# Ledger of designs, part 58: peptides against a protein of PDB entry 4LZF

Target 1, 155 residues: chain A of PDB entry 4LZF
Amino acid sequence: GGRLVVFPNGTRKELSADGQTVKVMFFNGDVKHTMPDQRVIYYYAEAQTTHITYPDGMEVLQFPNNQTEKHFPDGRKEITFPDQTVKTLHPDGREESVLTDGTIIQLNPDGSKVIQFNTGQREIHTADFKRREYPDGTVKTVYSDGRQETQYPTG

## One batch from the design tools (peptide; made by RFdiffusion4, then SolubleMPNN)

Design b2_p10_5_s2 (from b2_p10_5, 4 letters changed)
Fold by OpenDDE base, seed 2:
Structure b2_p10_5_s2 (fold): chain B 155 residues (1-155), chain A 10 residues (1-10)
Amino acid sequence: as target 1 above (155 residues)
Amino acid sequence: MPPIPVYPLE
């Protein structure tokens, strides 16, 4: 069987029989699990937040409002919001949001914005224009100087 | 000697 160690400060440490799982129940209510796969699961009692760290450097945060954040070793962050929108922040500064309806919103480091609608339409925002691309190939552009242009599909 | 909680929340 496993064993239990009780420390003078009130912290308790449970060891599995094989020694591969360690559970520390701190006096403040925090809980730390060390798993056989070397991931560490830390529960912050006051914040009601779970923080998982993996040996490869990945981290996962689970908040009481049902938000989840994944911090990848390459610096990328993926946030799942309570409404189930998924936002990815890339190391180069690019941000992508996937809405529940399938719409994808991309914010680029140069300040441009691209929206891929679930209807197949695409909208592109740059410093020089706003452009709407339609599934049939029609493209409507409104330039920053107020000029508007419609390009019709070929074929 | 006894384990101490990790602070602060990251």
Scores: peptide ipSAE 0.145, ipTM 0.810, DockQ to the pose 0.100
Fold by OpenDDE base, seed 5:
Structure b2_p10_5_s2 (fold): chain B 155 residues (1-155), chain A 10 residues (1-10)
Amino acid sequence: as target 1 above (155 residues)
Amino acid sequence: MPPIPVYPLE
């Protein structure tokens, strides 16, 4: 048996019997849960969005369209889109998307792009060339001037 | 004092 406090503005506060859990139901419909592990779960009623903050600095946003965003203490952000694609934004500006089929797309701060296909092939895009690396070690490069080069694996 | 909601959404 905990206790319930009702405030004049319509906000309600529920405290667990052990005092470890606090639930505040605000007059605007927002809800704030303070948990025994010190995480705070805030629900924005109008936006239907949940914001979780952890003691270590981790933050998690859950949107009504099933998109989830994680903000890591190191500055990294991870977005899980409704289609289950996972995009990671790194502090150095690098972005990485992992598609549901296993394909990984990396966008680098210098403008280059690397695609790691689920087949094991890898494609590198730069200002100077487009390069395809094959699992057998073959590498094909198409340069910006139109020149093409194939490098064969050696034994 | 009664608690008030947190604004804005991050």
Scores: peptide ipSAE 0.147, ipTM 0.808, DockQ to the pose 0.097
Fold by OpenDDE base, seed 1:
Structure b2_p10_5_s2 (fold): chain B 155 residues (1-155), chain A 10 residues (1-10)
Amino acid sequence: as target 1 above (155 residues)
Amino acid sequence: MPPIPVYPLE
């Protein structure tokens, strides 16, 4: 059978019969599970937050508001917000948000921004201009100096 | 040695 150890500070430790699972119930209400696959599941009682760490360096945070954050070993982070928007932060500084309606917003390391709307329209923001591309091939550009240019589709 | 909670929240 398993074992239960009760410590003087009130912390309790449960060991499975095979010794592969360890559950620590801390005096403050926190809970730490060490699993056979070496995954560690830590529950912060006061914050009601779960933190899972994997042996390969992957980490997952689950917050009480239904937000989840994944920290990948390569430095990439993926945040799923309560509204189900998914934001990816890449190691190179690029950020990408995918909205529930299919809109994709990209923030590039050079400061430029690209919005791919679910309508098929695309908007590009740079230091020099803001450009809107339409499905019919029309392109409208507003330059930083105030000049506006419309490029009409051909053919 | 009694285990202690992990602080801070990470």
Scores: peptide ipSAE 0.148, ipTM 0.810, DockQ to the pose 0.100
Fold by OpenDDE base, seed 4:
Structure b2_p10_5_s2 (fold): chain B 155 residues (1-155), chain A 10 residues (1-10)
Amino acid sequence: as target 1 above (155 residues)
Amino acid sequence: MPPIPVYPLE
């Protein structure tokens, strides 16, 4: 069978019979689970936050407001907000948000912004222009100097 | 040594 160790500081440690699962219940209310698959699940009682660390370096944070953050070994971070928007932060500085309606918002390191609407329209924002691309091939550009250009589809 | 909580929250 498993065993329970109670420490003088009030912390308790439960070990499974096979020794593959360890549960530490700290005196402050925190809980640490070491699982057979070597992931570590740490619960911060005061913050009501769960932090999972995986052997491959992946980390997952689960916050009480239903926000989840994934920290990938490659440095990428993926945040699932309470509204279920998923934002990916890339190591190169690029950010991508996928909204629940399918809209994708991309913020590029060069400062440009690209919005792929769920309608199929695409909007590109740069320092020089704002461009709207339509599914039919029409492209409308508003330049920073006020010029407007429309490109019509061919064929 | 008795286990102690891990600080800080990341």
Scores: peptide ipSAE 0.149, ipTM 0.810, DockQ to the pose 0.099

Design b2_p10_5_s3 (from b2_p10_5, 5 letters changed)
Fold by OpenDDE base, seed 2:
Parts: structure tokens; sequence; C-alpha cells
Structure b2_p10_5_s3 (fold): chain B 155 residues (1-155), chain A 10 residues (1-10)
């Protein structure tokens, strides 16, 4: 059978029979699980937040507002917002948001922005222009100087 | 020593 240890400070420690699972219930309401796969699940009672750490260095945060954050070992961060939008922050400074309708918004380190609409249209924003690309191959560009250009598909 | 809670998330 398992084992229960009760400490003088009110903290309780439960060990599974095989010793592979450890549950610590702290006096403040926090809970720490050490799992057979070596992941550690820590629950902060006051913040109602769960923090999972993996042996490879990955971390997962689950917040009470239903937001989830994944911190990858390579420095990438993935945030799932309560509305189910997924935002990825890359180590190079690039950010990508995937909306629930399938629209993808990319913010590049150089300040440019790319929107891939679910309709197949694409919009590119740079310091020099805004450009709309249409599925038929038509491209409309509005330059910063106010000039507008339409390029029609070839073939 | 008895286990103590970890520091809150930063």
Amino acid sequence: as target 1 above (155 residues)
Amino acid sequence: APPIPEYPLE
C-alpha cells in the first residue's frame, strides 16, 4: 500500500505503493504532484493556477481564466487565449496568431505584418506599402506616398 | 524539515 506522512506544519505527503507518484498537499492549499514520467504538477491555490514542468524543460501554465501557456525549451511561447485564439511568440521576435476562423496574423521582427485570411486573400503591411493579394492572382498595392497599383494575374 | 510551499508565480 501507499504511505501518508503528516508533518507538524500541516503539510501532508502521499506516496504511492510503487513510490512513482508523490502528492504533497501543503498547509496553504497548494498541491504538488510528482508523476512517474517525471513531470511535476504544481497547483497554486491562491492564484488557482497550475504549473507543469517537464524533464525536457517544457513548462505549461493553466490560468483560472482558461488561458493556457506553453513554454518550449527552444524559447518559443504558445498562448491559447480564453477565446481559443492561439498566439505563438518565437525567439526571433516573430509573433503568429491563429484566430478561430482560421485567419493567421504574422508580425515580423522587421515590423512588417502579414494577414492570411480564411478566404485565401493575403494582406502584407510594410513601411512602404499595404498590399492585398487575391486568390485569382490580382494584387493591389497602396504605397506610402499615396500611389495605388493593381497587378493583374498572368496566364 | 517539513515541505514548504514554493514561491508564487512571477
Scores: peptide ipSAE 0.187, ipTM 0.812, DockQ to the pose 0.096
Fold by OpenDDE base, seed 5:
Structure b2_p10_5_s3 (fold): chain B 155 residues (1-155), chain A 10 residues (1-10)
Amino acid sequence: as target 1 above (155 residues)
Amino acid sequence: APPIPEYPLE
């Protein structure tokens, strides 16, 4: 049947019959679950935030506004915003946002930006130019000096 | 000793 321990400070600890699950309900309203798979689920009552830690180093934060953050062991972070945009922060400084319409926005460490539109067009922004690539193979470049170049697909 | 809560998230 399990065990319930009640501490003088108001904290309560529930242990499953098999001892594989432990639930601590702290006096401040926080809750800590230790699961059979060794994941730890901590709920911060005041912040209404859930923090899950996995034995492999994975961490998941769930915020009350429905934002979710995943912290991967390799240092990558993945943020799912309330609007369901997914932003990935890479250890090398690269950032990638995937919008709900399928558009992908990449920010590179060198300051360049790449947008992959849901239409199949791609736009590249650098210090020297903006370039638009079209599905038909046409490429239009506007250089910082005002020069424009169009490259047509091979026929 | 009774368990104590973790520090709030920063």
Scores: peptide ipSAE 0.189, ipTM 0.813, DockQ to the pose 0.096
Fold by OpenDDE base, seed 3:
Structure b2_p10_5_s3 (fold): chain B 155 residues (1-155), chain A 10 residues (1-10)
Amino acid sequence: as target 1 above (155 residues)
Amino acid sequence: APPIPEYPLE
């Protein structure tokens, strides 16, 4: 059978019969699970936050507002917001957001922005212009000086 | 020695 150890400070430690699972219930309400797959699940009682650490260096944070953050070993960070928008922060400074409607927003380190709409239209923002690309091949550009240019598709 | 809680989240 399993074992239960009760410490003088009020902390309790439960060990499974096979020794593969350890559950520590701390006197402050925190809980630490060590699992057979070597992941560690720590629950911070006061913050109501779960922190999972994996052997490969992956970390997952689950917040009480239903936000989830994944910290990848390569430095990439993926945030799933309560509204289910997924934002990826890349080590090079690039950010990508995928909205629930399928729209993709890319922020580049140089300050440019690209929006891929769910309609197939794409909009590019730079310091010099805003450009809209349409599925039919039409491209409309509004330059910073107010000039507008339309490029028509080849039929 | 009894286990102690980890440091709080930043």
Scores: peptide ipSAE 0.187, ipTM 0.812, DockQ to the pose 0.096
Fold by OpenDDE base, seed 4:
Structure b2_p10_5_s3 (fold): chain B 155 residues (1-155), chain A 10 residues (1-10)
Amino acid sequence: as target 1 above (155 residues)
Amino acid sequence: APPIPEYPLE
C-alpha cells in the first residue's frame, strides 16, 4: 500500500503504493504532486496559483483570476486571459492576440501592427501609414503626411 | 531533512 510520512515541521508526504505518485502537503498549505508522467504540479496556497512543470520543459501557470500562462520550451509564451483572449509572445518579440470574436492583433518586432478583423478586413499600421484592406480587394491607405490613397480591385 | 516549500512565484 501507500504510505504517509509526517515530518516534525508539519509537512506531510503521501506516496502511492507503486511510488509513482508523490504528494507533499507543506506546512504552509502548498501542495506538490509528482505524477507518474513526471509532471510536477505545485500549488502555491497563498497565491492560489498552480504551477505545472513538464519533463519536456513546458510550464503552465494557472492563476486564481482564471488566467493561464503556458511557457513553451522554445521560449514562446501563451497567455489565456480571463476574458479568453489568447496572447502569444514569440521569442523574436512578435506578439499575437486572438480575441474571442476572432480578431487577430499582431505586433511585430519592427513596430508594425496588423489587425485581422473577423470581417475579413485587415488593417496594417506602420510608421509611415495606416492601411485598410477590404475583402473585395479595395485598399485604403492613410499616410503619415496626411495623403490618402485608394486602390481598387482589378477584375 | 523535511521537505520545505518552494520559493514563491515571481
Scores: peptide ipSAE 0.188, ipTM 0.814, DockQ to the pose 0.097

Design b2_p10_5_s4 (from b2_p10_5, 3 letters changed)
Fold by OpenDDE base, seed 4:
Structure b2_p10_5_s4 (fold): chain B 155 residues (1-155), chain A 10 residues (1-10)
Amino acid sequence: as target 1 above (155 residues)
Amino acid sequence: PPPIPVYPLE
């Protein structure tokens, strides 16, 4: 059978019969689960936050405000905000946000920004211009010097 | 010794 160890400080440790599952209930209310698949689930009682670590290096944080963060072994981070926006932080500094309406916002390491609207329109922001691309092929550019240019589709 | 919390909160 399983085993329960109660420590003088109030911490409790439960071991499964096969020893593959270990649950530590710390005196401060924190809980640590070591699972058969070798993932570790740590619950911070005061912060009401869950931190899961996987053997491949993946980490998942679940916050009480319903925010979830995934830390991938490659250094990428994926944040699901309470509003269900998903933001990906790439190791190269690029950031991508996918909004619930399908809009994608990309922040590039060079400082440029690209917005892919759910309508199919795309807007590119650089130090030199703001450009709007339309599904029909029309492109409107507003340059930093105030000049405006419209390019019309061919065909 | 009894286990104590060792993980930092991120």
Scores: peptide ipSAE 0.074, ipTM 0.767, DockQ to the pose 0.096
Fold by OpenDDE base, seed 5:
Structure b2_p10_5_s4 (fold): chain B 155 residues (1-155), chain A 10 residues (1-10)
Amino acid sequence: as target 1 above (155 residues)
Amino acid sequence: PPPIPVYPLE
């Protein structure tokens, strides 16, 4: 059978019969599960947050507000917000947000920003201009010096 | 997101 160890400080450790699962219930209410697949599930009682670590270095954070964060071994982070927006933070500094309506917002390391609207329109922000690209091929640019330019689709 | 506590020391 399994084992139960009760420590003087109130922490309890449950060991499965096969020894492959270990559950530590800390005196502060935190819970640590070590699973047969070597993932570790840590529950922070006060914060009501779950932190899962995988042997490959993957980490998953689950917050009480339903936000989930995935930390990939390559340094990439993926945040699923309560509204189900998914934001990806890349190691090179690039950030991408995918909204529930299909809009994609990209923040580039150089400070430029690209918005791909669900309408098919695309907006590009740089230090020099803001440009709106339309599905019909029309492109409108507002330059930092105040100039505006419209490029019409070729017939 | 809320702060992440450190693991308690055993």
Scores: peptide ipSAE 0.056, ipTM 0.752, DockQ to the pose 0.227
Fold by OpenDDE base, seed 1:
Structure b2_p10_5_s4 (fold): chain B 155 residues (1-155), chain A 10 residues (1-10)
Amino acid sequence: as target 1 above (155 residues)
Amino acid sequence: PPPIPVYPLE
């Protein structure tokens, strides 16, 4: 059968009969599960947060407000916010947010920003200009010096 | 997101 170890501080450790599952119930209410696949599931009782670690380095955080964070072995992070926006932080510094309406916001390491609206419009922000591209082919640019330029579709 | 507590000792 399994084993139960009770520590003087109140922590309890349960070992499965096969020895491949370990459950630690800490005195503060935290719970740690070590699974046969070497996944570790840690529950923080006070914060009501679950932290899962995988042997390949993957980590998943689940917060009580329904936010989920995935930390990939390559350094990439993916955050699903309570409103279901998904934000990806890349190791190179690039950030991408996908909104529920399909809008995509990209923040680039050079400081530029690109917004792809669900309407088909696209907005590009750089140090030199803000540019709006319209589905009809019109492009409006406002330069940092205040100059404005409109490029009309031809054809 | 809330802070992550330290693991308590067994």
Scores: peptide ipSAE 0.032, ipTM 0.692, DockQ to the pose 0.319
Fold by OpenDDE base, seed 2:
Structure b2_p10_5_s4 (fold): chain B 155 residues (1-155), chain A 10 residues (1-10)
Amino acid sequence: as target 1 above (155 residues)
Amino acid sequence: PPPIPVYPLE
């Protein structure tokens, strides 16, 4: 059978019979699970937040507002917002948001921005211009100096 | 994101 240890401060530790699972119920309501796969699940009772750490260094945070964050060992962070938008923060500073309608918004380290609309249109923002690319191949550019150009599809 | 509390001691 399992084993139960009760500490003087009120913390309780439950060990499975095989010793592979450990559950610590802290006096403050927090709960810590150590699993056979070596992941550690910590629940913060007051914050109602779950923090999972994996042996490879990955971390997962689950917040009471339904936001979930994945922190990858390579430094990448993936945030699923309550509205189900998924934002990826890359180590190089690039950010990508995938909206529920399929729109993809990319923010680049150089300050440029790219929007891939679900309609197939693409918009590029740089220091020098805003450019709209249409599915038919038409490209409209508005330059910072106010000049506008339209390029029509070839072929 | 919300702060992560320190683990309490056993």
Scores: peptide ipSAE 0.034, ipTM 0.698, DockQ to the pose 0.359

Design b2_p10_6_s1 (from b2_p10_6, 4 letters changed)
Fold by OpenDDE base, seed 4:
Structure b2_p10_6_s1 (fold): chain B 155 residues (1-155), chain A 10 residues (1-10)
Amino acid sequence: as target 1 above (155 residues)
Amino acid sequence: SSIVLPPEEL
């Protein structure tokens, strides 16, 4: 069967019979699980935070406020906020937020911003203009100098 | 930031 070791400091270690699962219950209330798939699940009792590390280098943080962060091996980060907004941080500096209503907000490294509304409208923000694209093909541009342009769909 | 793990006995 499994083995339980109790250390003088109060830490407890549970070993599965096959030795593939190890559970350490630290004296401070922290818990560390080493799983057969080599993921390590660490629970920080005081912070009520779970940290999962995977053998491929992926990491998952679960916070007590229901925020989850995924750190991918490629350097990408994905944050699921308590409101279920998902924000992806790309290694190139691009950020993408997907709202629960389906709106997508993209922040580009050049400072431009693209909003894809759930209505099918798209708004592009640059240093020089704000542009709204409508599902019908109409495009409205407001330039930084106050100039306004409307392009109508061809048809 | 880095996380400091408590020491464990073996």
Scores: peptide ipSAE 0.059, ipTM 0.761, DockQ to the pose 0.496
Fold by OpenDDE base, seed 1:
Structure b2_p10_6_s1 (fold): chain B 155 residues (1-155), chain A 10 residues (1-10)
Amino acid sequence: as target 1 above (155 residues)
Amino acid sequence: SSIVLPPEEL
């Protein structure tokens, strides 16, 4: 049989018979599970947030609004928003958002931005210009000085 | 094992 410890403050600790699982039910409603695989699942009752930590350093946060955050051991973060947009933050400062329609938005550490539209159009933003690339090979550039250039496909 | 632990902070 398992073991139950009840503390004076109302916290309860349950130990599995094999000793591999520990469940702590805190007096405030928080719950902490330590699993056989060394995963720790902490539930914050007031915030209604679940925090899972893995022995390799991976962390997962689950928020009551259905947002999920993954914190990878390499410093990368992946945020799944309630609308199912997925944003990846890289350790080098690069950010990538994938929208539900397949549009990809990349923000680079130098401040440049690339949008890959689901239509096959691509837009590039730099300090010097905004450039729109079309599937037919047409490229339109608007420079920071207001000049515009259109490059037509060969043919 | 018999130590009273506080809740963790966010």
Scores: peptide ipSAE 0.079, ipTM 0.806, DockQ to the pose 0.118
Fold by OpenDDE base, seed 2:
Structure b2_p10_6_s1 (fold): chain B 155 residues (1-155), chain A 10 residues (1-10)
Amino acid sequence: as target 1 above (155 residues)
Amino acid sequence: SSIVLPPEEL
């Protein structure tokens, strides 16, 4: 059968009969599960936060405000905010936010920004201009010097 | 004997 070890400090360690699962209930209320798949699930009682570590280096944080963070082995980070916006931080410094309405906001390492609206419009921000692209092919550009340009669809 | 484990830090 399984084993229960009770330590003098109040920590308890439960071992499954097969030895594949270990549960540690710390004296402070924290809980650590080591699973058969070698993932480790740590619950921080005071912070009410769950931290899962995987053998491949993946990490998942679950916060009490319903925010979730995934830390991928390649250095990518994915944050699901309480409002269900998903932000991906790429190792190259690129950031992408997907809003619940389908709008995508991309921040590039060079400081440029691209917004892909759910309407099919796209807005590009650079140091030199702001550009709005419309689904019909119209493109409006406002340059930093105040010049404006409209390009109409060829057709 | 089993080792007493401390809580992990955030």
Scores: peptide ipSAE 0.081, ipTM 0.809, DockQ to the pose 0.136
Fold by OpenDDE base, seed 5:
Structure b2_p10_6_s1 (fold): chain B 155 residues (1-155), chain A 10 residues (1-10)
Amino acid sequence: as target 1 above (155 residues)
Amino acid sequence: SSIVLPPEEL
């Protein structure tokens, strides 16, 4: 059978019969659960936060506000916000946010920003200009000096 | 920040 160890401080340790699962219930309400797949689930009682660590280096954080964060072994992070926006932080410094309406916002390491609207329009922000690209091929550019340019699709 | 868990008793 399983084994239960109760420590003097009130911490409890439950061992499965096969030894593959270990659950530690700390005196402060925190819980550490080691699973057969070698993932470790930490529950922080005060913060009401769950932190899962995987043997490959993957980490998952679950916050009480329903935000979740995935930390990938390659350094990429994926944050799902309470509003269900998904933000990806890439190791190269690029950030991408996918909104629930399908809009994609990209922040590039050079400081440029690209917005892909769900309408098929695209807006590019650089140090030198803001540019709007339309599905018909029209491109409107507002330069930092205030100059405006419209490029029409060649029919 | 890394949350410090209370130590397991051995």
Scores: peptide ipSAE 0.061, ipTM 0.768, DockQ to the pose 0.455

Design b2_p10_6_s2 (from b2_p10_6, 4 letters changed)
Fold by OpenDDE base, seed 1:
Structure b2_p10_6_s2 (fold): chain B 155 residues (1-155), chain A 10 residues (1-10)
Amino acid sequence: as target 1 above (155 residues)
Amino acid sequence: SSIVLPPESL
Protein backbone atom coordinates (compact mmCIF):
# COMPACT_ATOMS: atom_id res chain seq x y z
CA GLY B 1 0.00 0.00 0.00
CA GLY B 2 0.81 3.66 0.08
CA ARG B 3 2.67 5.35 2.86
CA LEU B 4 1.68 8.30 5.02
CA VAL B 5 4.17 10.30 7.00
CA VAL B 6 2.89 12.82 9.52
CA PHE B 7 5.38 15.34 10.77
CA PRO B 8 5.26 17.11 14.14
CA ASN B 9 4.60 20.46 12.47
CA GLY B 10 1.41 19.17 10.87
CA THR B 11 2.82 18.55 7.40
CA ARG B 12 1.71 15.30 5.84
CA LYS B 13 3.40 13.34 3.09
CA GLU B 14 1.59 10.68 1.12
CA LEU B 15 3.41 8.28 -1.16
CA SER B 16 1.53 6.11 -3.61
CA ALA B 17 1.96 2.36 -3.48
CA ASP B 18 3.81 2.41 -6.79
CA GLY B 19 6.07 5.19 -5.57
CA GLN B 20 5.23 7.33 -8.59
CA THR B 21 3.15 9.98 -6.86
CA VAL B 22 4.08 12.08 -3.87
CA LYS B 23 1.66 14.44 -2.19
CA VAL B 24 2.83 16.85 0.46
CA MET B 25 0.21 18.71 2.41
CA PHE B 26 1.97 21.47 4.26
CA PHE B 27 0.87 22.81 7.61
CA ASN B 28 -0.10 26.12 5.99
CA GLY B 29 -2.51 24.45 3.59
CA ASP B 30 -0.19 24.37 0.59
CA VAL B 31 -0.16 21.18 -1.44
CA LYS B 32 2.62 19.79 -3.59
CA HIS B 33 2.04 16.93 -5.99
CA THR B 34 4.89 15.21 -7.76
CA MET B 35 3.39 13.19 -10.58
CA PRO B 36 4.59 10.11 -12.48
CA ASP B 37 5.35 12.30 -15.49
CA GLN B 38 7.61 14.37 -13.23
CA ARG B 39 5.44 17.46 -13.38
CA VAL B 40 5.09 19.22 -10.06
CA ILE B 41 1.80 20.80 -9.08
CA TYR B 42 2.07 23.27 -6.25
CA TYR B 43 -1.00 24.89 -4.75
CA TYR B 44 -0.49 28.01 -2.68
CA ALA B 45 -3.39 28.01 -0.26
CA GLU B 46 -3.29 31.62 0.86
CA ALA B 47 -2.94 32.96 -2.67
CA GLN B 48 -5.24 30.28 -4.10
CA THR B 49 -2.73 29.93 -6.93
CA THR B 50 -1.64 26.79 -8.72
CA HIS B 51 1.86 26.49 -10.15
CA ILE B 52 2.69 23.61 -12.44
CA THR B 53 6.27 22.92 -13.47
CA TYR B 54 7.17 20.47 -16.20
CA PRO B 55 10.44 18.60 -16.72
CA ASP B 56 11.13 20.52 -19.94
CA GLY B 57 11.02 23.82 -18.07
CA MET B 58 7.45 24.76 -18.97
CA GLU B 59 5.57 26.47 -16.17
CA VAL B 60 1.88 27.23 -15.78
CA LEU B 61 0.41 29.61 -13.24
CA GLN B 62 -3.30 29.65 -12.51
CA PHE B 63 -4.57 32.56 -10.45
CA PRO B 64 -7.85 32.80 -8.52
CA ASN B 65 -9.12 35.51 -10.88
CA ASN B 66 -8.98 33.01 -13.77
CA GLN B 67 -5.80 34.46 -15.23
CA THR B 68 -3.43 31.84 -16.60
CA GLU B 69 0.23 32.35 -17.39
CA LYS B 70 2.37 29.98 -19.40
CA HIS B 71 6.13 30.32 -19.21
CA PHE B 72 7.78 28.48 -22.07
CA PRO B 73 11.33 27.11 -21.95
CA ASP B 74 12.37 29.50 -24.73
CA GLY B 75 11.49 32.48 -22.54
CA ARG B 76 8.16 33.23 -24.18
CA LYS B 77 5.23 33.98 -21.89
CA GLU B 78 1.57 33.65 -22.71
CA ILE B 79 -0.98 35.34 -20.49
CA THR B 80 -4.67 34.55 -20.76
CA PHE B 81 -6.50 37.30 -18.93
CA PRO B 82 -9.86 36.85 -17.21
CA ASP B 83 -11.55 38.52 -20.19
CA GLN B 84 -9.90 35.89 -22.43
CA THR B 85 -7.49 38.30 -24.06
CA VAL B 86 -4.30 36.44 -24.84
CA LYS B 87 -1.02 38.31 -24.56
CA THR B 88 2.22 36.81 -25.77
CA LEU B 89 5.53 38.20 -24.57
CA HIS B 90 8.43 37.19 -26.78
CA PRO B 91 12.07 36.98 -25.67
CA ASP B 92 13.03 39.65 -28.21
CA GLY B 93 10.69 42.11 -26.50
CA ARG B 94 7.83 41.84 -28.98
CA GLU B 95 4.38 41.68 -27.46
CA GLU B 96 1.22 40.52 -29.14
CA SER B 97 -2.31 40.75 -27.76
CA VAL B 98 -5.24 38.98 -29.31
CA LEU B 99 -8.55 40.38 -28.14
CA THR B 100 -11.75 38.37 -28.00
CA ASP B 101 -13.18 40.39 -30.90
CA GLY B 102 -10.27 39.33 -33.10
CA THR B 103 -8.30 42.56 -32.84
CA ILE B 104 -4.56 42.00 -32.76
CA ILE B 105 -2.20 44.47 -31.12
CA GLN B 106 1.50 44.12 -31.74
CA LEU B 107 4.15 46.05 -29.85
CA ASN B 108 7.54 45.82 -31.48
CA PRO B 109 10.95 46.12 -29.79
CA ASP B 110 11.67 49.30 -31.74
CA GLY B 111 8.65 50.95 -30.16
CA SER B 112 6.40 50.66 -33.18
CA LYS B 113 2.85 49.44 -32.77
CA VAL B 114 0.49 47.71 -35.16
CA ILE B 115 -3.20 47.25 -34.59
CA GLN B 116 -5.13 44.93 -36.84
CA PHE B 117 -8.77 45.71 -36.18
CA ASN B 118 -11.49 43.15 -36.59
CA THR B 119 -13.02 45.47 -39.22
CA GLY B 120 -10.04 44.94 -41.49
CA GLN B 121 -8.60 48.36 -40.74
CA ARG B 122 -4.98 48.50 -39.72
CA GLU B 123 -3.20 51.16 -37.74
CA ILE B 124 0.57 51.53 -37.69
CA HIS B 125 2.40 53.68 -35.19
CA THR B 126 6.05 54.57 -35.68
CA ALA B 127 8.33 57.32 -34.50
CA ASP B 128 7.61 59.18 -37.73
CA PHE B 129 3.90 58.66 -38.29
CA LYS B 130 0.57 57.17 -37.40
CA ARG B 131 -1.04 55.47 -40.37
CA ARG B 132 -4.52 54.09 -40.82
CA GLU B 133 -5.16 51.63 -43.61
CA TYR B 134 -8.72 51.00 -44.69
CA PRO B 135 -10.13 47.94 -46.43
CA ASP B 136 -10.96 49.97 -49.54
CA GLY B 137 -7.29 50.82 -49.98
CA THR B 138 -7.44 54.32 -48.54
CA VAL B 139 -4.47 55.18 -46.36
CA LYS B 140 -4.37 58.12 -44.00
CA THR B 141 -1.07 59.18 -42.49
CA VAL B 142 -0.43 61.71 -39.77
CA TYR B 143 3.25 62.50 -39.58
CA SER B 144 5.10 63.54 -36.44
CA ASP B 145 5.45 67.07 -37.83
CA GLY B 146 1.67 67.39 -38.02
CA ARG B 147 1.42 66.92 -41.77
CA GLN B 148 -1.43 64.74 -42.95
CA GLU B 149 -1.69 62.77 -46.15
CA THR B 150 -4.50 60.76 -47.63
CA GLN B 151 -3.72 58.20 -50.28
CA TYR B 152 -6.73 57.13 -52.28
CA PRO B 153 -7.10 53.76 -53.93
CA THR B 154 -6.44 53.70 -57.65
CA GLY B 155 -8.69 51.66 -59.94
CA SER A 1 13.60 8.66 6.07
CA SER A 2 11.48 11.60 4.93
CA ILE A 3 12.50 15.07 5.98
CA VAL A 4 10.26 17.96 6.94
CA LEU A 5 10.03 20.47 4.13
CA PRO A 6 8.92 24.06 4.43
CA PRO A 7 6.30 25.50 2.11
CA GLU A 8 7.65 27.13 -1.00
CA SER A 9 7.39 30.82 -1.74
CA LEU A 10 5.16 32.08 -4.48
Scores: peptide ipSAE 0.144, ipTM 0.824, DockQ to the pose 0.112
Fold by OpenDDE base, seed 3:
Order: sequence, then structure tokens, then C-alpha cells
Structure b2_p10_6_s2 (fold): chain B 155 residues (1-155), chain A 10 residues (1-10)
Amino acid sequence: as target 1 above (155 residues)
Amino acid sequence: SSIVLPPESL
């Protein structure tokens, strides 16, 4: 059978019968689970935050406001916001946000911005211009000097 | 374990 150890400080340690699952209930209300798959699940009672560590180095943070953060071993970070927007932070400094409507916003390390709209339109922002690409192949560019150019599809 | 464990810090 399982075992329960009660310490003088009020901390409790529960071991499964097979010894593969360990649950520590700390005197402050924190809970630590060590799982058979080597995941460690720590619950911070005061912050109401769950921290999961995986044997491959991945980490998952779950906050009480429904925000989730994934820290990948390659240095990438993925944040799911309460509104369900997903933002990916890449090690090279690139950021990508996927909105709930399917719009994708990319911020590049050079300061350029690309928006892929759910309509199939694409907008590119640089220091020199804003460019709108349409699904039919039309491209409209507004340059920083105020010049405007429209390129029509060939067909 | 017979060792009393402290809670971790966030």
C-alpha cells in the first residue's frame, strides 16, 4: 500500500504503493507532484500558479488569469494570453502573434512588420514604405516620401 | 524520505 509521512512542521508526504508518484503537501499550502514520467508539477498556493517541469527541459507556467507560458529547450517562448492570442518569441528576436480571428502579426528584428490578414490580404511595414498585397495580385505601396504606386496583376 | 522539505520559491 501507499505511505503517508507527516512531519512536525505540518508538511505531508504521500507515496504511491509503487513508489512512482510522490505528493508533497507543504505547510504553506504548496503542492509538489513527482510523476512516473518524470514531470514535476509544483503548485504555488499564494500565487495560485502551476509550474510544470519536463525531463527534456521544457517548462509550463499556468497563471490564475488563464495565461499559459511554455518555455522550450531551444529558447523559444510561447505565451497564450487570457484572450487566447498566442504569441511566440523566437531566440533570434522575431515575434509572431496569432489572433483568434486568424490574423498573424510578425515583428522582425530589423523593425519591419508583416500582417497576414484573415481575408488573405498582407501588409508589410518598413522604414521606407507600407505595402498592401491583395489576393487578386494587386499591390499598393505608400512610400515615406508620399509617393503611391499601384501594381496590377498580369493575366 | 525522513528529511523535512521546505517549500520552493516562485
Scores: peptide ipSAE 0.145, ipTM 0.828, DockQ to the pose 0.113
Fold by OpenDDE base, seed 5:
Structure b2_p10_6_s2 (fold): chain B 155 residues (1-155), chain A 10 residues (1-10)
Amino acid sequence: as target 1 above (155 residues)
Amino acid sequence: SSIVLPPESL
């Protein structure tokens, strides 16, 4: 059968009969589960936060506000906000946010920004200009010097 | 089995 060890400090350790599952209930209310698949589930009682670590180096944080953060072994982070917006932080400094309405916002390491609107319009921000691309092929550019250009579709 | 582990830090 399983085993229960109770320590003098109030920490409890439960071992499954097969020894593949270990549950530690710490004196502060934290709980650590070591699972047969080698994932470790740690619950921080005070923060009400769950931290899952996987054997491949993947980590998942679940916060009490329903925010979830995934930390990938390659250094990428993916944050799912309570509103279900998903933000990806890339190791090269690029950031991408996907909104629930389908809008995609990209922040590039060079400081440029690209917004793909759910309307099919795209806006590009650089140090030199803001450019709006329309579904009909029209492109409007406002340059930092105040110059404006409109490029009309062919047809 | 006698080792008492401390809580981890977040």
Scores: peptide ipSAE 0.145, ipTM 0.823, DockQ to the pose 0.112
Fold by OpenDDE base, seed 4:
Structure b2_p10_6_s2 (fold): chain B 155 residues (1-155), chain A 10 residues (1-10)
Amino acid sequence: as target 1 above (155 residues)
Amino acid sequence: SSIVLPPESL
């Protein structure tokens, strides 16, 4: 059988029979689970936040507002917002947001922005122009000087 | 271990 240790401060520790699972219930209401797969699940009672740490360095934060953050070992971060938008922060500074409608917004380190619309249209923003690419191959560019250009697909 | 640990900080 498992073991229960009750400490004078009110903290409780439950150990599985095999010793592979440890549950610490702290006096402040926090809970720490150490699992057989070596992941650690920490629940912060006051913040109502769950923090999972994996042995490979992955971390997952779950907030009471239904936001989830994943911190990958490679430095990438993935934030799932309450509205279910998923934002990925890359180590190179690139940011990508995937909206619930399938629209993808990319912010590049050079300051450029790319929007891939769910319609198949793509919009590219640079310091010099805004360009709209259409599924038919038409490309419309509005330059910073106000010049406009339309390129038509070659059949 | 039977050592009492403090709660962690978020």
Scores: peptide ipSAE 0.141, ipTM 0.825, DockQ to the pose 0.119

